Peptides against a protein of PDB entry 3QIS. Designs and how they scored, part 149

Target 1, 334 residues: chain A of PDB entry 3QIS
Amino acid sequence: PSLELSRREFVFENVKFRQLQKEKFQISNNGQVPCHFSFIPKLNDSQYCKPWLRAEPFEGYLEPNETVDISLDVYVSKDSVTILNSGEDKIEDILVLHLDRGKDYFLTISGNYLPSCFGTSLEALCRMKRPIREVPVTKLIDLEEDSFLEKEKSLLQMVPLDEGASERPLQVPKEIWLLVDHLFKYACHQEDLFQTPGMQEELQQIIDCLDTSIPETIPGSNHSVAEALLIFLEALPEPVICYELYQRCLDSAYDPRICRQVISQLPRCHRNVFRYLMAFLRELLKFSEYNSVNANMIATLFTSLLLRPPPNLMARQTPSDRQRAIQFLLGFLL

## One batch from the design tools (peptide; made by RFdiffusion4, then SolubleMPNN)

Design b2_p17_6_s1 (from b2_p17_6, 11 letters changed)
Fold by OpenDDE base, seed 2:
Structure b2_p17_6_s1 (fold): chain B 334 residues (1-334), chain A 17 residues (1-17)
Amino acid sequence: as target 1 above (334 residues)
Amino acid sequence: DPELEAMREELRKQIYE
């Protein structure tokens, strides 16, 4: 069997978090026999492509002189965003289009990724006084490495934060401040806040706005700004409550005094973000008659974002663990 | 919330001043 491909090189320029890009090509059976095609893993890979790429269809049959359109879809989710922000991964891949009893056809995928404040650590973002798109990529790498080292030092309580570093970190990321300050100013009376989904176009505008500017006002509806906050918290490489404290939060869930002691052990930026979010959510709950928001709904929603199980425990989370996690958060909302 | 207002104002200064 043999194929003719209309294109073999694909360039995805300016790839962004949660923005789908598509490139299409045709494959034609120029042989005399039916053929089965499939995208196959390379010798050392478990998957035929990187997590941010897919082919549709990824397999199929072609009769002689038949042609099929294949879509190459690039989509950076929360699962790929952190690795792309750090430059550990890139918009580069090679797809192997295999023919049963035939040849391999190689497709080259290339492009560039534009860094996002979404999927960046709280520690790194607290050091970024400018929008992430204004920060040189070399400095982003340094900020992530320095942030990791300072987090470890803070957890070990060994080294006072060297107050002599010329730029004091922000108490919380400017992006979280912008989102929460917008919601505080404009969304406290918004009916069905955090219950109504945002618009995908507005979410993209909010992400682009936070990545490129420090706006006076965030664009989009209150629902889109609220969902952008949820997406931001979900995309964090480490949750607002660090994985190391997860079990202690569950164990303390019914003792408000112990809960506060557990939170006091968070790294400074994580602790500040937690307190800021809880203070905002308590303020939002005062307007429950207008926004239809209640403590149980908020606790249920934000628990999955703020108090994520460590990766090794995700598959084992019991209904009891979820209820304890919700109860832990309720102790800060009431 | 007094904590919210204190944090809002301190962060406003850190971001814009």
Scores: peptide ipSAE 0.553, ipTM 0.955, DockQ to the pose 0.967
Fold by OpenDDE base, seed 4:
Structure b2_p17_6_s1 (fold): chain B 334 residues (1-334), chain A 17 residues (1-17)
Amino acid sequence: as target 1 above (334 residues)
Amino acid sequence: DPELEAMREELRKQIYE
């Protein structure tokens, strides 16, 4: 069996968080026998492609003289955004299109990624007084390393933040401040806030706006701004409540005094973000007659974002654990 | 919320001053 491929080199320029890009090519069976094709893993790889790449279809059967269109889809989700922001991963891959009882065909994937404040650590963002797209990539790497060291120092309660030569970190990321301050100003009376989905185009505009500027006003509807806040919290490499405190939050869920003590042990930036969000959400709940928002809805929604199980425990989360996590947040909303 | 207003004003200063 043999295939003809219309293209073998693909370039994905300016790949962004949550922005789907597609490149298409054709495969044709120019042989006299039917053939089965599949994308196969390289030696030592578990998958045929990187997590941000997909082929559709990834396998199929071609009769003689049949042609199939294959889409190569590049999509940076929350699962790939952090490693692309750091430059640990890149928009580069090699796909192996295998033909059963035939030869392999190699496809080259290349391109560039544009860093996002989405999927960047709270610690790194607290050091970024400028939009992330103004920060040199080399400095992003340094800020991530420094962010790890600051988190560790903050958890150890050791050294007061050296008030010395570096600019004082923000108490919370400017991006989350902008989102929450916008919602506070304009969305407290918004009917169905956090219940109505945003517009995908507006979400992309909000992400691009936060990555490239410090706007006076966030573009889009209140629903899109609200969803952008949820996406931001979901995309955090570490949740607002650090993984190390997850079990203690569940264990304390019915003791409001212990819950407050657990939160006091968060790294400074995480603790500030948590308090800021809870203070905003308590303010939003005062307008429940206008916005239809209630404490149970908010606690249920934000629990999955703020109090995520550690990756090693995700598969073990019980309905009881989820209820405890909700109860933990309710103690800060009521 | 007095905590919200205090944080909003402090963060406004840190971002724009």
Scores: peptide ipSAE 0.539, ipTM 0.953, DockQ to the pose 0.935
Fold by OpenDDE base, seed 1:
Structure b2_p17_6_s1 (fold): chain B 334 residues (1-334), chain A 17 residues (1-17)
Amino acid sequence: as target 1 above (334 residues)
Amino acid sequence: DPELEAMREELRKQIYE
């Protein structure tokens, strides 16, 4: 069997978080026998492609002189955004198109990623007074490394932040401030806030706006701004409540005093973000007659975002653990 | 919320001043 490929090199320029890009090519059976094609893993890989890439179809049959269109889809989700922001991963891959009883055909994937404030650590964002797209990639790496070291120092209650680091970090990321301040100003009376989905086009505009500017007003509907906040919190590499404190939050869920002590042990930026979000959500709950938002809904929604189980426990979350996590958050909303 | 207003104003200063 043999295939002819219309293209073997693919370039995905300006890849962004949550923005789907597609490149298409044709494969044709120029042989005299039916053939089965599939994308196969490379020798050391478990998957045929990186998590941000897919082929559609990824396998199929071709009769003699048959042609099929294959779509290569690039989509950066929350699962790939952090490693692409840091430059640990890149928009580069090699796909192996295998022909059963035939040859392997190599496809080269390349491109560039545009960093996002989505999927960047709270610690790094607190050091970014400018939009992330204005920050050199080399400086993003340094900010993430420094952020890790500060998180560890803060958790250990060791040495006060060296007062000598020239620029004081923001108390919370400007992106969170912008989102929450917009919602506070314009969305407290919005019916079905956090219940109605945003528009995908508006979400992309909000992401691009936060990545490139410090706007006076966030574009889009209140629903899109609300969903952008949820997406932001979901995309955090470390949740607002650090994984190290997860179990202690569950264990303290019915003691409001212990809950507050656990929160006091968060890294400064995480603690500030948590307090800011809780203060906003308590304000939003005062308008429940207008916005149809209640404490149980908010606690259920935000618990999954703010108090994520550590990756090693994610598959083992019990209904009891989820209820304790919700109860923990309710103690800050009521 | 007085905590919210205090944080909003402090953060506004840090972002725009």
Scores: peptide ipSAE 0.543, ipTM 0.954, DockQ to the pose 0.960
Fold by OpenDDE base, seed 3:
Structure b2_p17_6_s1 (fold): chain B 334 residues (1-334), chain A 17 residues (1-17)
Amino acid sequence: as target 1 above (334 residues)
Amino acid sequence: DPELEAMREELRKQIYE
């Protein structure tokens, strides 16, 4: 069996977080026998492609003289955004199109990724006074490395944050401040806030706006701005409540005094973001008659975002653990 | 919330000054 491929080299320019790109090619069976094709893993790979890439269809049958269109879909989710922002991964892959009893056909995937404030650490963002797209990629790597080292030092209580660094970090990321300040000003009376989904086009505009500028006003509806905050919190490589404190939050969930002590042990930026979000959400709850938002709904929603189980415990989360996590947040909303 | 207002104003200064 043999295939003809219309193209073997694919370039995905200006790949962005949550923006789907598609490139298509055709495969044709120029043989006299039916053939089965599949994308197969390279040697030592578990998957036929990187997590941000997909082929559709990824397998199939071709009759003699049959042609099929294959879509190569590039989509950077919350699961791939952090490694692309850091430059640990790149928009580079090789796909192996296997033909049963035939040849392997190699496809080259290349391109460039545009960094996002979504999926960047709170520590790194607190050091970014400018939009992330104005920051050189080399400096992003240095900021993530330095941020990791400062987080670890802060958790270990080993070194006071050198108050003498010429550029004091922001108390919270400007992106979180912009989102929350917008919602505070304009969305406190918004019916079904955090319950109604935003528009995908508006979400993309908000992401692009936060990545490229420091706006006076965020574009889009209150629902889109609210969902952008949820997406931001979900995309964080480390949740607002660090994984190291997860179990202690559950264990303290019914003791408000211990809960406050646990939060006091967060890294400065995480602690400030947590306090800022809780203060905002308490303000939003005062307008419950207008926005239909209640403490149980907010606690349930934000628990999954702020108090995520560590990756090793995700599969083991019990309904009791989830209820303790909700109760922990309720102690800051009431 | 007085904590919210204090944080809003401090962050405004840090971002725009």
Scores: peptide ipSAE 0.544, ipTM 0.954, DockQ to the pose 0.961

Design b2_p17_6_s2 (from b2_p17_6, 9 letters changed)
Fold by OpenDDE base, seed 4:
Structure b2_p17_6_s2 (fold): chain B 334 residues (1-334), chain A 17 residues (1-17)
Amino acid sequence: as target 1 above (334 residues)
Amino acid sequence: DPELKEMMEQLKKEIYE
């Protein structure tokens, strides 16, 4: 069996968080026999491609003289955004299109990624007084290393950072401040806030706006701004409540005094973000007659974002653990 | 929330100074 491929080299320019890009090519059976094709893992790889790449279809049959279109889809989700922001991963891959009882065909994937404030740590963002797209890539790497060291120092209750050499970090990322300030000003009376989805085009505009500028006003509807806040919190590499405190939050969920003590042990930026968000959400709850927001809905929604199980415990989360996590947040909303 | 207003004013100052 043999295939003809219309293209073997693919370039994905200016790849962004949550922005789908597609490149298409054709494969044709120029042989005399039916053939089965599949994308296969390289030697020692578990998957045929990186997590941000997909082929559709990834396998199939071709009759003699049959042609099929294959889509190569590049999509940076929350699962790939952090490693692409740091430059640990890149928009580069090699796909192996295998033909059963035939030869392998190699496809080259290349391109560039544009860093996002989405999927960047709270610690790094507190050091970024400018939009992330204005920050040199070399400085992003340094900010991540410094952010790790600050998190560790804060968790160890070590001496306050020597305030002397670097600009004082923001108490909360400017991106969170911008989102919450907008929602506080314009969305407190918004019917079905956090219940109505945003528009995908508006979400992309909000992400691009936060990555490239410090706007006076965030573009889009209140629903899109609200969803952008949820996406931001979901995309954090370390959730607002650090993984190290997850079990302690569950264990304390019915003791409001212990809950406050657990939160006091968060890194400074995480603790400030948590308090800021809880204060904002308590303010929204005062307008429940207008915005249809209630404490149980908010606690249920934000629990999955703020109090995520550590990756090693994700598969073990029980309905009881979820209920405790919700109860933990309710103690800050009521 | 008085805590929210105070936090927002402080954060606004830190972002725009």
Scores: peptide ipSAE 0.425, ipTM 0.932, DockQ to the pose 0.885
Fold by OpenDDE base, seed 2:
Structure b2_p17_6_s2 (fold): chain B 334 residues (1-334), chain A 17 residues (1-17)
Amino acid sequence: as target 1 above (334 residues)
Amino acid sequence: DPELKEMMEQLKKEIYE
């Protein structure tokens, strides 16, 4: 069997978090026999492509002189955003289009990723006084490494050695401040806040706005700004409540004094973000007659974002663990 | 919330000064 491919090189320019890009090509059976095609893993890979790439269809049959269109879809989810922001991964891949009893055809995927404040650590963002797109990629790597070391020192209760002439970190990321300031000013009376989904186009505009600027006003509806806050919290490489404290939060869920002691042990940035979000959500709950938001709804929604199970716990909470996690958060909302 | 307002004003200073 043999194939003719209309294209073998694909360039995905300016790939962004949650922005789908598509490139299409045709494959034609120029042989005299039916062929089965499939995208196959390379020798040491478990998957035929990187997590941010997909082929559709990824397999199929072609009769002689038949042609099929294949879509190459690039989509950076929360699962790929962190490694792309750090430059650990890149918009580079090689796809192997295999023919049964035939040849391999190599497709080259290339492009560039544009870093996002979404999927960046709270510690790194607290060190970024400028929008992430203004920060040189070399400095992003240094800020992530420094942020990790400072977090570890904070958890170990090691006195920071000389705070050398490094700019003092922000108490919370400017991106969280911008989202919460907008919601506080404009969304307290918004009916069905955090219940109505945002618009995908507005979400993309909000992400681009936060990545490229420090706006006076965030674009989009209150629902889109609210969903952008949820997406931001979900995309954090480490949740606002660090994984190390997860079990202690569950164990303390019915003792409000122990809950506050557990939160006091968070790294400075995480603790400040937690307190800021809880203060905002308590303010939002005062307007429950207008926004239809109640403490149980907010606790249920934000618990999955703020208090994630560690990866080693199979990422699945039991119904009991979920109820304890909700109860923990309720102790800060009431 | 007075705590929220104080935090927001302080953070605004840190971001824009």
Scores: peptide ipSAE 0.435, ipTM 0.935, DockQ to the pose 0.868
Fold by OpenDDE base, seed 3:
Structure b2_p17_6_s2 (fold): chain B 334 residues (1-334), chain A 17 residues (1-17)
Amino acid sequence: as target 1 above (334 residues)
Amino acid sequence: DPELKEMMEQLKKEIYE
């Protein structure tokens, strides 16, 4: 069996977080026998492609003289955004199109990724006074490394932040400030806030706006700005409540004094973001007659974002653990 | 919330200075 491929080289320019790109090619059975094709893993790979890439269809049958269109879909989710922002991964891959009893056909995927404040650590963002797209990629790597080291030092209660030599980090990322300031000014009376989804086009505009500028006003509806805050919190590599404190939050969920002590042990930026979000959400709850927002809904929604189980415990989360996590947040909303 | 206002004003200075 043999295939003819219309193209073997694919370039995905200016790949962005949550922006789908598609490249298409055709495969044709120019042989005299039916053939089965599939994308197969390379040697020692578990998957036929990187997590941000998909082929559709990834397998199929072709009769003699049959042609099929294959879509190569590039989509950077929350699961790939952090490693692409850091430059640990890149928009480069090789796909192996296997033909049963035939040849392997190699496809080259290349391109460039544009960094996002979404999927960047709170620590790194607190060091970024400018939009992430103005920051050189080399400096992003240094900021993530320095941020990791400072997080570890803060958790270990080791060295006080040397106030002297580096620019003082922001208390909260400018992106979180912008989102919350907008919602506080314009969304307190918004009916069904955090319950109505935003528009995908508006979400993309908000992401691009936060990545490229410090706007006076965030574009889009209050629902899109609210959803952008949720997406931001979901995309964080480390949740606002660090994984190291997860179990202690559950254990303290019914003791408000211990809950406050646990939060006091967060890294400075995480602690500030947590306090800022809780203060904002308590303010929204005062307008419950207008926005239909209640403490149980907010606690349930934000618990999954702020108090995520560590990756090793995700599959083991009990309904009791989830209820304790909700109760922990309720102690800061009431 | 007075804490929210203080945080917002302080952060505003830090972002625009």
Scores: peptide ipSAE 0.436, ipTM 0.935, DockQ to the pose 0.894
Fold by OpenDDE base, seed 1:
Structure b2_p17_6_s2 (fold): chain B 334 residues (1-334), chain A 17 residues (1-17)
Amino acid sequence: as target 1 above (334 residues)
Amino acid sequence: DPELKEMMEQLKKEIYE
């Protein structure tokens, strides 16, 4: 069996969080026998491609002289965004198109990723007074390293950060402030807030706006701005309530005093974000007659975002654990 | 929420100063 490929090199320029890019190529059976093709893992890989890449179709049959279009789809989800933001991963891959009883065909994937405030740590974002796209990639690495060290110091209740010559970190990421300030000003009376989906195009504009600027106003509908806040919280590499406190939140869920003590143990930025969000959501609940938002809906929605189980416990989450997590959050909304 | 307003005003200063 033999294949002809119309292209073998693919460049994905300016890849962004949640922005789908597609490149297509054709494969043709220039042989005299039917063939089966598949994308196969390289020797050391479990998957045929990186998590941000997909081939469609990834396998199939071709009759003699048959041609099929294959789409290479690049999509940076919440699962890939953090690793791409840090530069730990890059828009580079090699695909192996295997022909059954034939040869391998190599496809080269390359490109560049544009960093996002989505999927960046709260600690790093608190150190970013400028939009992330203005920050050199080398400085992003330094900010993540410094953020890790500061998180550890904060958890250990070590000595207050020396008022050394480094600019004081923001209490809350500017991106969260911008989203919440917008929602507070314009969305408190928005019917079905957090219940109606945003528009995908508006979400992309909001992401691009937050990555590139400090706007006076966020573009898009209140629904899109609200969903952008949810996406931001979902994309955090560590949830607003740190994984280390997850079980303690569940254990304290029915004791409001202990719940507040658990939150007080969060790293400063996480604690500030949590308090800010809870204060916003309590304000939003005062407008329930207008926005149709209730405490149970908000608690249910935000619990999955703010209080995620550690990755090692994901498979063990019970309905009881979920209810305890909701109850924990309700104690801050009521 | 008075806490929200205070936080928003303080954060606004920190972002624009």
Scores: peptide ipSAE 0.427, ipTM 0.933, DockQ to the pose 0.946

